# Ledger of designs, part 60: peptides against a protein of PDB entry 3HUF

Target 1, 320 residues: chain A of PDB entry 3HUF
Amino acid sequence: MWIIEAEGDILKGKSRILFPGTYIVGRNVSDDSSHIQVISKSISKRHARFTILTPSEKDYFTGGPCEFEVKDLDTKFGTKVNEKVVGQNGDSYKEKDLKIQLGKCPFTINAYWRSMCIQFDNPEMLSQWASNLNLLGIPTGLRDSDATTHFVMNRQAGSSITVGTMYAFLKKTVIIDDSYLQYLSTVKESVIEDASLMPDALECFKNIIKNNDQFPSSPEDCINSLEGFSCAMLNTSSESHHLLELLGLRISTFMSLGDIDKELISKTDFVVLNNAVYDSEKISFPEGIFCLTIEQLWKIIIERNSRELISKEIERLKYA

## One batch from the design tools (peptide; made by RFdiffusion4, then SolubleMPNN)

Design b2_p14_1_s4 (from b2_p14_1, 6 letters changed)
Fold by OpenDDE base, seed 5:
Structure b2_p14_1_s4 (fold): chain B 320 residues (1-320), chain A 14 residues (1-14)
Amino acid sequence: as target 1 above (320 residues)
Amino acid sequence: SAEEKEKKEELEVE
């Protein structure tokens, strides 16, 4: 989201969130959803127009800002952004930090980008929330992204957490739920005067972890917890591969269960399968190898003695 | 007057 602040009390000592939309900026406008009052004798009654675009798909992957357009409203002394005069037709900016000078005002408006990118676990929730979140200047998507700051967990009562949720937790993404998204939808008017009123997702995350026994105490309890073990997996999911890497596993990939030969078995402690393959092929599993799902592995990993539990299961099936 | 100066400054900024 874009946040503006200013020196010399020209914004009345307040910070403001700028959502996607158009704003008239000037001395003689009233603060509302489309106007920004700036208090200086050196600023025109209507001085500039700010236009913030909705997030692009690229912004979700980069964590870059919504495009910020500035147009001078034919003022005598013009408008500058980062010491450069705004062109007659307006200019667009993708920098994360903008110093906006209105006319001869000695104080600048400082605009900065607070990165927030929300990944969704399923397409249904994305379809429900994406439009509203984009109107808040929040990029959204389904795919893993290095720019992802938040992850929406689907709360299904009595279901195990998804691989996406497990991976989001281990990579230290803030896990949120639909209750946080509902809260975000109500805040738009209250943050006009005070940007600090934006809801803290960390409180929601702490409550989710505290109230769900499927999470370990911290990501650090699980990261590299299986260092020294080796697994094989079907080459089906990059997210699953990255999850297993974060556990410290040596990973071999195979294309089919038929590729599991004596050589692979000799180098592998266990085989990780997706639920569909596990359920369909459990009768045809190779002898002398421990096969499990990621969800079954997760249930072991969250235990304090995970290494001992894995070792016991490997030994049990290697000699069966 | 202070008002004339303010009005002149206002006209100089427009």
Scores: peptide ipSAE 0.056, ipTM 0.655, DockQ to the pose 0.113
Fold by OpenDDE base, seed 1:
Structure b2_p14_1_s4 (fold): chain B 320 residues (1-320), chain A 14 residues (1-14)
Amino acid sequence: as target 1 above (320 residues)
Amino acid sequence: SAEEKEKKEELEVE
């Protein structure tokens, strides 16, 4: 989201969130959803127009800002952004930091991009929330992204957490739920004058983790917890691979169970399978190798003695 | 006066 602050109390010492939309900026406007009052005698009554665009699909992957358009409203002294005069037709900016000078005002409006990109675990929830979140200037998507800051888990009561949720947790992404999204949707008007009123997603996350026994106390409890072990996995998902890497595993990939030869078995402590392959091929597993699902692995990983547990399972199958 | 300067500055900012 875009946040503006200003020097010299020209914004009354307040930080303001700029959601996608159009704002008239000037001395003689009243603060509302479409106006930004700036208190300086060196600023025109109506000085500039700011237009914040909705996030693009690219912004979800890059964590780039919503496009920020600035137009001078035919003022005597013009408008500058990052020491450059705004063009007669206005200019658009994609920089994460903008110093906006209105006329001869000695104090600048500082606009900065606070990154917030929300990944969804399922397309249904994305479809429900994407429009509302985009109107908050929040990029949304389904695919993993290095720009992802928040992850929406689907709260199906009594279901195992998904691989996406597991990976989001280990990546230290803030896991959120529908309750946070609902709350976030209601604050749009309240945060106009004070950007600090933005809901803390970390508190929501803490509550999710505290109330769900499927999570360890921290990502650090799991990261590299299986260092020194080797696994083989079906080349099915990038998220599954990255999850196993975060556990500190050495990973070999195979395309079919038929590719699991004696050489692979000799180098591999266990095989990780997806649920569909595990359930369908359970009878045809190669002898002398421990096969498990990511979900079964996760149940081991969340235990305090995960290394001892997995070692016992590996030994049990080598001597059977 | 300071007020006249302010009014002149206000008119200069139009």
Scores: peptide ipSAE 0.057, ipTM 0.658, DockQ to the pose 0.173; fails the geometry check
Fold by OpenDDE base, seed 4:
Structure b2_p14_1_s4 (fold): chain B 320 residues (1-320), chain A 14 residues (1-14)
Amino acid sequence: as target 1 above (320 residues)
Amino acid sequence: SAEEKEKKEELEVE
């Protein structure tokens, strides 16, 4: 999200979130959803127009800012952004930090991009929320991205957390829920004058983790917890692979259960399967190897004695 | 005076 602050109390000592939209900036405007009052004698009554675009699909993957357009409103002294005079037709900026000088004002408006990029676990929730979040200048998507800062878990009561949620947790993304999104949607007007009124996603996250026994106390409890173990997995999702890597596992991939030969078994401590394969082929599992689902693995990983639990299961099947 | 400079700057910004 774009945030503006300014020196010399020209923004009344307040920070403001700029959502996608158009803002008239000047001395003689009233603060609202389309106007930014700037208090300086050196600033025109109507000085500049800021236009913030909605996030692009690219912004979801890059964590880049919404495009910020600045146009001078034919002022005598013009407008500068990052020491450069804004062109007559306006200029567009993708830099994360903008120093905006209005005329001869000795104080600069500092615009900075606070990265907020929300991944959704399911397409239904994305479809429900994407439009509203994009109108807040928040990129949204389903696919994993290094730019993701927040992850919306699906609150299906009584279901195990998804692989996506597990991976998001281990990546140290802030896991949020629909309640946070609902609250975030309501503050749009209140944050016009005070950007500090933005909901704390970390508080939401802490509450989710505290109230859900499917989460360990911290990602650090699980990261590299299985270092030294080796697994084989069916070539399924990249997310599952990355999850297992974060556990510190050495990973081998196979295309079918028939590819699990004696050589693979000799190098592998256990096999990770998806639920569909586990349920359909349980009778056909290779002898002498521990096969489990990611969800079963997760249940072991969240235990304090995860290494001992896995070791016992490996030993039980190797010596049976 | 500083006040005249400010007034002149105000008139220059109109």
Scores: peptide ipSAE 0.055, ipTM 0.659, DockQ to the pose 0.200
Fold by OpenDDE base, seed 3:
Formats: C-alpha cells, sequence, structure tokens
Structure b2_p14_1_s4 (fold): chain B 320 residues (1-320), chain A 14 residues (1-14)
C-alpha cells in the first residue's frame, strides 16, 4: 500500500494510506476518501491530483507498487516528483519512494510503498476476496511468488495443512485467515488519518500457529533439518519441490513410479509422493524404498527427533 | 503589512 507522510506540519503530523483511487490534494480541501488537505500558504487551494491504480498481475510477482499518477492542477508553481517537474498531462511513477513537492512549499510529501502481496491457497477464496483486496492496493494470486508477504490458509476443520501452507510457513510468509481479510475490508476509512491503525497480520499469524499443533515452533526448526538425506519426488508441483529444498534435501525427480530404477534407489533415502499417487500406487511401490506423502513427511519434520525418525523408517524398509 | 504580504503570497499561489 502507498503511505504518505510529510515534513513539518503540512499533513498535520499524520501518516495516511492511499488506497487505489483519485485524490485531490490542496490547501482548501477537506480530508476524506478522495481529498488530501495540505496545510501551507505556498500550496494552491486545489494543487494536484494523485491517482493510485489497482495492482497489476505483474505487481503480484514483483512486489512492485501500484502505479502512482501525479497531475498538477494548472498551478502557478507546478508540482515536482523526485525533483522533476510533473508534465502537463501528468506523470506516472512505479518507484517505491516518491518525494512530492507542491509548488514552492519547503516541505515535501514523502510517499513510500509498503509491500503487501497475498497468496491464496484456495481459488474460491481468491475469487471471493481478490476484488476487495485489489481496491486496497494489495496484489493477490494463487501461484507462489517471491513477492508474497502473506498467505491465506484454507481453514478446513480437521484437515491437515496443505503443502502450500507448509511452504508458506517455511518461507516465513505471514499466514493469515479469513478473519484478517475481513478486518482489512473494514479498515479503509479508519486508516485515512492514521496509517498505524492498519491491523497487524502478525497477531493473526501468532494466533493461527498457537492454536494449531500441525505447525512447528518456528520455521528455523525445520529449515535444513533433513540436510544430508536424499529424496526422489514425482515432478508434480513447484511448491513441493521448494518445500523439500527448504528442508535441505537432495532432490531427484521422476515422471512415474516405473522410472524409479535401481540407480535412483541406490542414491535415494526415500520417495515423496502426492496423496493421489500414494493411495493409488501403494501396491506397486518399489521394494526396499521408503515411500511417503508430503503430509506424512511433515508430521515427521515437526517432531524434535525428525532425523532419527526418518532414519528408523529408512532402516525398517531396507531390511523388510 | 504582514497580512497584506501573506494575502499577496496566497494570491500568487492560486
Amino acid sequence: as target 1 above (320 residues)
Amino acid sequence: SAEEKEKKEELEVE
């Protein structure tokens, strides 16, 4: 989201979130959802127009800001952004930091981008929330992104956490739920005067982790916990691969169980399968190799003695 | 007066 602050008292000492939309900026406007009052005798009654665009799909993957358009409203002394005069038709900015000078005002409005990108584990939830979150200037998507800051966990009562949730946790993404999304939907007006009133996602995250025994105490407890072990996995999902990499595993990929030859078995401590393949192919598992699902692996990894548990399972099947 | 200067500066900014 865009946040504006200003030097001196020209913004009354307040920070403000700028959601996607259009704002008239000037001395003789009243602060509301479409106006930003700036207190200076050196600023026109109506000085500039700020237009914040909704996030693009690219912004979800890059963590880039919503496009920030600035137009001068035909003022005598113009508007500058990053020391450059704004063009007559307005200019658009994708920089994360904007120094906005209105006319001859000695104090500048400082706009900065606070990155927030929400990944969803469930396409139905994305469909439900994406529009509202985009109107908050929050990029949303389903696919893994290096820009992802938050992850919406699907709360199915009594189900194991998904691979996406496991990976999000290990990646140190802030896991959130629908309750936090609901809070975000209500804050739009309350944060106009005070950007600090934005709900803390970390509180939601802490509550999720505290109330769910399927999470380890920290990501750090699991990262590289299986260093030195080797696995083979079916080439099914990028998230599964990245999850196994974060565990410190050496990973070999195969396309089918039939591709698991003696050479692969000799170099592999265990095989990781998705649930569908594991359940359908149990009868056809290669002899002398430990096969498990990611969810079964996760249950081992969250234990304090994960390395010893894995070693015992490998040994058990090697002598069977 | 200081007030006239301020008013003139305000009119120059409009």
Scores: peptide ipSAE 0.057, ipTM 0.656, DockQ to the pose 0.169

Design b2_p14_2_s1 (from b2_p14_2, 6 letters changed)
Fold by OpenDDE base, seed 3:
Structure b2_p14_2_s1 (fold): chain B 320 residues (1-320), chain A 14 residues (1-14)
Amino acid sequence: as target 1 above (320 residues)
Amino acid sequence: ASKVSDELLKDYKV
């Protein structure tokens, strides 16, 4: 989201969130969803137009800002952004920091981008929420991205958490639910005057962890918890691979059961399978090797003695 | 191929 603040009390000492939309900026406008009042005698009654575009798909993957357009409204002294005069037709900006000078005003409006990118685990939920979140200037998507800051968990009571949720937790993404999304959709008016009134997703995340026994106390309890162990992974999911890497596992990846080097598997501590393969019973590995699903592994990982448990299972099968 | 033991998976349902 774009946030603006200004020097010299020209914004009345307030920070504002600018959602996607068009704003008339000037001395003789009233603050609302489409106007920004700037208090200076050096500023025109209607001085500039700010237009913030909705997020692009690229912005979801990069964490880049919504495009910020500035147009001068034919003022005597023009408008500058980052010390450059705004062109006659307006200019567009993708920099995360904008210093906006209105005419000869000695004080600048400082616009900065606060990155927020929401990943969804479920495509139906993405379809439901994407438009509303994009209108908040929040990029949304399904795919994993290094730019993701938040992850939407679907609360199905009694279901195991998904691999996406597990990975989101370990990569320290803020896990949120539909209640937080609903709250975000309602706060547009309150944050016009005070950007600090944006709801804290960390409270939602803390409540999710506290109320769900499928989460450890922290990601740090699980990160590198299996350092020194090795596995073969039979999965096409990149999230599963990244999850196992965050556990500190040495991973040998196979795309199919037919591609398995038996000698290589014999040198691994265990095999991680997807649910479909695990349930198919078509699995013939060498003696002394156990297989488990990612969900079964997760149940072990969240325990305080996860290393001892894995070690005992390896030993049990070496002597069986 | 041995599946992970039920014992290993049960001890965590406490």
Scores: peptide ipSAE 0.099, ipTM 0.686, DockQ to the pose 0.005
Fold by OpenDDE base, seed 4:
Structure b2_p14_2_s1 (fold): chain B 320 residues (1-320), chain A 14 residues (1-14)
Amino acid sequence: as target 1 above (320 residues)
Amino acid sequence: ASKVSDELLKDYKV
């Protein structure tokens, strides 16, 4: 989201979120959803127009800002952004930090991009929330992105957390739920005056972790917890692979069930299977091969003695 | 296939 603040109390000492939309900026406007009052004698009554575009699909992957357009409203002394005079037709900016000077005002408006990029675990939740979040200037998507800051966990009562949720947790992404999104949707009016009224996603995350026994206390409890172990897996998803890497596992990937090298498997400590393959009677691994699902592995990983549990199971099967 | 033991998973019934 774009946040503006300013020096010299020209924004009344307040920070403001700029959602996608058009804003008239000037001395003689009233703060509302389309106006930004700036208190300076050096600023025109109507000085500039700011236009924040909705996030692009690219912004979801890059964590780039919503495009910020600035137009001077034919003022005597113009408008500058990052020490450059705004052109007559206006200019568009993709920099994360904008120093906006209105006329001869000695104090600048500082616009900065607060990165907020929300990944969804499922397409249904994305379909429900994407439009509203995009209108807040928040990029949204389903696919893994290095730019993701938040992850929406679907609260299906009584279901195990998904691989996406597990991976988001280990990536130290702030996990949020529908309650946070609902609250976020209501703040649009209140944050016009004070950007600090934005709900704390970290508090939501702490509450999720505290109230759900499927999460360890921290990602650090799980990251590299299985260092020194090796596994084999079927190439089912990139997220599954990355999850196992974050556990510190050496991974041998099979492209198909037909490519299962029994000798290679015999050199691994265990085999990670998807539920469909694990439940399938069609795969006879040799006796003594420890097989589990990612969900079963996760249940072990969240335990304090995860390494001992895995070791005991490997030993049980080697000497059986 | 030696599946993960039910005993190992028993304590993990969420």
Scores: peptide ipSAE 0.028, ipTM 0.574, DockQ to the pose 0.005
Fold by OpenDDE base, seed 5:
Structure b2_p14_2_s1 (fold): chain B 320 residues (1-320), chain A 14 residues (1-14)
Amino acid sequence: as target 1 above (320 residues)
Amino acid sequence: ASKVSDELLKDYKV
């Protein structure tokens, strides 16, 4: 999201979130969803127009800012952004930091991009929330992204957490839920006066983890917890691969059940299967091959003695 | 295929 602050109390010492939309900036406007009052005798009554675009799909993957357009409203002394005079037709900016000088005002408006990029695990929830979040200047998507700052956990009562949620936890993204999104949707008007009124996502995250026994105490308890073990992985998501990698596993990937070399499997400690394959019982692996789902593996990984549990199971199956 | 034993998972709520 874009945040503006200013020197010399020209914004009354307050920070403000700028959501996608158009703002008239000047001395003789009142702060609202489309106006930014600036307190200086050196600025015009209506001095500039700021236009913030909604996030692009590219912004979701890059964590880049919403495009920030500045136009001078035919003022005597113009507008500058990063010491450059704004062109007659206006200019657009993708820099994460903008110093905006209105006319001869000795104090600048400082606009900075606070990265917030929300990944959804559930397409239905994305469909429900994406429009509202995009109107807050928050990029949203389903696919994994290095720019992801937050991950929306699907709350299904009595279900195991998804691979996406597991991976989000291990990669130290802030896990949030629908309650946070609901609260976030209400702040749009209140943050006009004070950007600090943004809800604390970390508090939401703490509450999720505290109230759900499917999470370990920390990501560090699980990261590299299976170092030295090897697995064969059959046709799982990219997130599944990354999850197993974060556990410290050496992974051999197979594209299909027909491509499974029995000799190669015999050199792995266990085989990770997707639920559909695991449930089908159609796979005659050789006797003594330990097979499990990611969800079953996760249940083991969250235990303090995960290595011992896995080792015992491997041994049991090798000597049975 | 040898599945995860019930003994291993006994302490895990399915």
Scores: peptide ipSAE 0.007, ipTM 0.432, DockQ to the pose 0.005
Fold by OpenDDE base, seed 2:
Structure b2_p14_2_s1 (fold): chain B 320 residues (1-320), chain A 14 residues (1-14)
Amino acid sequence: as target 1 above (320 residues)
Amino acid sequence: ASKVSDELLKDYKV
């Protein structure tokens, strides 16, 4: 989201969130969803127009800002952005920091981009929320992104958390739920004068972790917790592979049960399978190798003695 | 192949 602040008292000492939309900036306008009052005798009654575009798909992957357009409204002394005079037709900016000079005002408006990118676990939730979040200047998507700051957990009461949620947690992404998204949708008008009224996503995350026994206390409890162990995995998802890597596992991937190198599997400690294959009676691995699902592995990983538990299972099968 | 034991999948969180 874009946030504006200013030197001196020209913005009344307040920070303001700018959502996608058009704003008239000047001395003789009233603060609302489409106007920014600036208190200076050196500023025109209507001085500039700011236009913030909705997020692009590229912005979701890069964490880049919504496009910021500035137009001078035919003022005597013009408008500058980052010491450059704004052109007659207006200029567009993709920099994360904008120093906006209105005419000869001795104080500058500072616009800065606060990165917030929300990943969704399922397409149904994305379809429900994407439009509203984009109107807040928040990029949204389904695919993994290095720019992702927040992850939406689907609340299915009594179900295991998804692999996407597990991976988001280990990546130290702030996990949020539908209640947080609902709250975000209600604050759009209240944050015009006070950017601090934005909902605390970290508090939402803490509450999710506290109220769900499927989470450890921290990602650090799980990261590299299985260092030194090895597994074979059926090539089912990239997220599953990345999750196992974050656990510190050495991973051997196979494409199908028919492509299983028995020698390769015999050198692994265990095999990770999807639920459909795990529930099938057609599993033919070497003796002494156990198989489990990612959900079963996660249940072990959240325990403080996960290494001892896995070691005990390996030893049980060597002497059976 | 052996499936993971039920003993390993028990809840240890108190």
Scores: peptide ipSAE 0.142, ipTM 0.718, DockQ to the pose 0.005

Design b2_p14_2_s2 (from b2_p14_2, 5 letters changed)
Fold by OpenDDE base, seed 2:
Structure b2_p14_2_s2 (fold): chain B 320 residues (1-320), chain A 14 residues (1-14)
Amino acid sequence: as target 1 above (320 residues)
Amino acid sequence: MPQVSDELDKDYNV
């Protein structure tokens, strides 16, 4: 989201969130959803127009700002952005920090981009929320991205958390739920004059972890917790692979259970399967190898003695 | 002293 602040009292000492939209900036305008009052004798009644575009698909992957357009409204002394005079037709900016000088005003308006990118676990939730979040200037998507700051957990009552949620947790992404999204959708008007009224996602995240026994106390408790073990996995999910890497596992991949030969068994402590393969093929599992699902592995990983639990299961099957 | 309001309404073509 874009936030503006100013030196001195020209913005009345307030920080303001600018959502996608158009704003007239000047001395003789009233603060509302489309106007920004700036208090200075050196600023025109209507001085500039700010236009913030909705996020692009690229912004989701880069964490880049919504495009910020500035146009001078034919003022005597013009408008500058980052010490450069704004062109007659207006200029567009993709920098995360903008110093906006209105005419000869000795104080600048400082615009800065606060990065927020929300990943969704499923397409249905994305379809429901993307439009509203884009109108807040928040990029949204389904795919993993290094720019993602938040992850929306799907609340299915009584189900295990998804692999996406597990991975988001280990990546230290802030996990949020539908309740937080609902709250975000309602605050748009209240945060216009006070950016501090933006809901704290970290508080929501702490509450999710505290109230759900499927989460460990911290990502650090799980990261590299299985260092020194080796697994084989079915080559079906990149996210599952990255999750197992964050656990510190050495990973081999296979395409079918028939590819699990004596060589693979000799160097592998256990096999990780998806639920569909586990349920369909459990009668055909190779003898002498421990097979489990990611969800079964996760239940072991969240325990304080995860290494001992896995070691006991591996030993039990070697001597059976 | 002219009120701060009267100064905001002046057509300073700045």
Scores: peptide ipSAE 0.045, ipTM 0.599, DockQ to the pose 0.045
Fold by OpenDDE base, seed 4:
Structure b2_p14_2_s2 (fold): chain B 320 residues (1-320), chain A 14 residues (1-14)
Amino acid sequence: as target 1 above (320 residues)
Amino acid sequence: MPQVSDELDKDYNV
């Protein structure tokens, strides 16, 4: 999200979130969803127009800011952004830090991009929330992104957490839920005068983790917890692969259970299967190898003695 | 003290 603050109390000592939209900036405007009052004798009654665009698809992957357009409203001393005079037709900016000088005002408006990119675990939730979140200047998507800052956990009652949720947790992404999204959608008006009224996603995350026994105390408890073990995985999911990598596993891939030969078994401590393959192929599992689902693996990983538990299962099946 | 309001209304076409 774009946040503005200013020196010399020209914004009344408050920070403001700029959502996608158009703002008239000046001395003689009233703060609302389309106006930013700036208190200085050196600023025109209507000085500049700020236009924040909605996020692009690229912004979800890059964590780049919503495009920030500045136009001077034909003022005597113009507008500058990062010491450069804004062109007569306006200029667009993609920098994460903008120093905006209105006329000869000795104090600048500082606009900075606080990165917030929300990944969704399922397309239904994305379809429900994407439009609203984009109107908040929040890029959204389904795919894993290095720019992802938040992850929406789908709370299906009585279900295990998804691989996406597991991976988001290990990646140290802030996990949020529908309650946070709902709250986020309602604060749009309240944050006009005070950006500090933005909901704390970390508090939401702490509450999710505290109230769900499927999460370890920290991602650090799980990261590299299985270092030195080797697994084989069906080549089905990139998220599953990345999850297993974060556990410190050496990963071999196979296309079918029939590709699990004696050589692969000799180099592999256990096989990770998806639920569908695990359920359908239970009777045809290779002898002498520990086969489990990623959800079963996760249940072991969250235990304090995860390495011992896995070792015992490996030994039980190799020497049975 | 001239109130901040009176200064806001001045036509400083700046």
Scores: peptide ipSAE 0.044, ipTM 0.603, DockQ to the pose 0.046
Fold by OpenDDE base, seed 5:
Structure b2_p14_2_s2 (fold): chain B 320 residues (1-320), chain A 14 residues (1-14)
Amino acid sequence: as target 1 above (320 residues)
Amino acid sequence: MPQVSDELDKDYNV
């Protein structure tokens, strides 16, 4: 989201969130959803127009800012952004930091981009919330992104967390739920006067982890916890692969259960399968190898003695 | 309170 603050008292000592939309900036306007009052004798009654665009699809993957358009409203001394005079037709900016000078005002408005990028684990929840979140200047999507700051867990996944949620947790992404999204939707008016009233997602995250026994105490308890073990997985999802890498596993990939030969078994401690393959093929599993789902693996990993539990299970099947 | 409003209404040709 875009946040503005200013030097001196020209914004009355307040910070403000600029959601996507159009703002008239000037001395003789009242602060509301479409106006920014700036207190200086060196600023015109109506000085500039700020236009914040909604997030692009690219912004979800890059964590880049919503496009910031500035137009001078034919003022005597113009408007500058980053020491450059704004062109007669206005200019658009994609920099994360903008120093905006209105006329000869000695104090600048500082606009900065606070990155918030929300990944959804559920396409139905994305469809429900994306429009509202985009109107807050928050990029949203389903795919994993290096720019992802927050992850909405799928509550419909029944009694177990999804691979996406597991991976988000290990990546130290802030896991949130629909309660936080609801709260975000209600604060739009209150944050006009004070950007500090924006809710902290860390409280929501702490409550989710505290109230759900499917989470370990920390990501650090699980990261590299299986270092030295080797697994084979069906090449189905990138998230599953990255999750297993974060556990410190050496990973081999195969295309079908029929590709699991004696050579692969000799190099592999266990096989990781998705639920669909596990449920359909459990009768035809290769002899002498431990096969489990990611969810079954997760249940072992969250235990303090995870390495001992896995070792015992591997031994039980190698000597059977 | 009223004095701040009157200063804001001055037509400074800025």
Scores: peptide ipSAE 0.043, ipTM 0.590, DockQ to the pose 0.044
Fold by OpenDDE base, seed 3:
Structure b2_p14_2_s2 (fold): chain B 320 residues (1-320), chain A 14 residues (1-14)
Amino acid sequence: as target 1 above (320 residues)
Amino acid sequence: MPQVSDELDKDYNV
């Protein structure tokens, strides 16, 4: 989201969130969803137009800002952004920090981008929320991204957490739920005057972790917890691979269980399978190798003695 | 002290 603050008292000492939309900026406008009052004798009654675009798909992957357009409203002394005069037709900016000077005002409006990118675990929830979140200037998507800051967990009562949720947790992504999304949808008006009223996702996250025993105490308890072990995995999902990497595993990939030869078995401590393959192929597992699902692995990893548990299972099957 | 309102309505050549 874009946040503006200003030097001196020209924004009345307040910070403001700018959502996607158009704002008239000037001395003689009233603060509302489409106007920004700036208090200076050196600023025109209507001085500039700010237009913030909705996030692009690219912004979800890069964590880049919503495009910020500035147009001078034919003022005597113009408008500058980052010491450059705004062109007559307006200019668009993708920098995360904008120093906006209105005319000869000695104080600048400082706009900065607070990155927030929300990943969804399923396409149905994305379809439900994407439009509303985009109107908050929040990029949304399904795929993992290095720019992802938040992850929406689907709360199905009695279900195991998904691989996406496990990975999001280990990546230190703030896990949120639909209750937080609902809250975000209601705050637009309240944050106009005070950007600090933006709901803290960390409170939602803390509550999720506290109330669900499927989460370890911290990501740090699990990261590299299986260092020194080797696994083979079916080439299924990028998230599954990255999850196993974060555990410190040496990973070999295969395309089918038939590709697991004696050489691979000799170098592999265990095989990680998705649920569908595990359930369908139980009878055809190679002898002398420990096969488990990611969900079964997760249940072991969240235990304090995860290394000892894995070692015991490996030994049990080598001597069976 | 002139109220902030009275300053907003002044025509400044800006």
Scores: peptide ipSAE 0.044, ipTM 0.595, DockQ to the pose 0.046

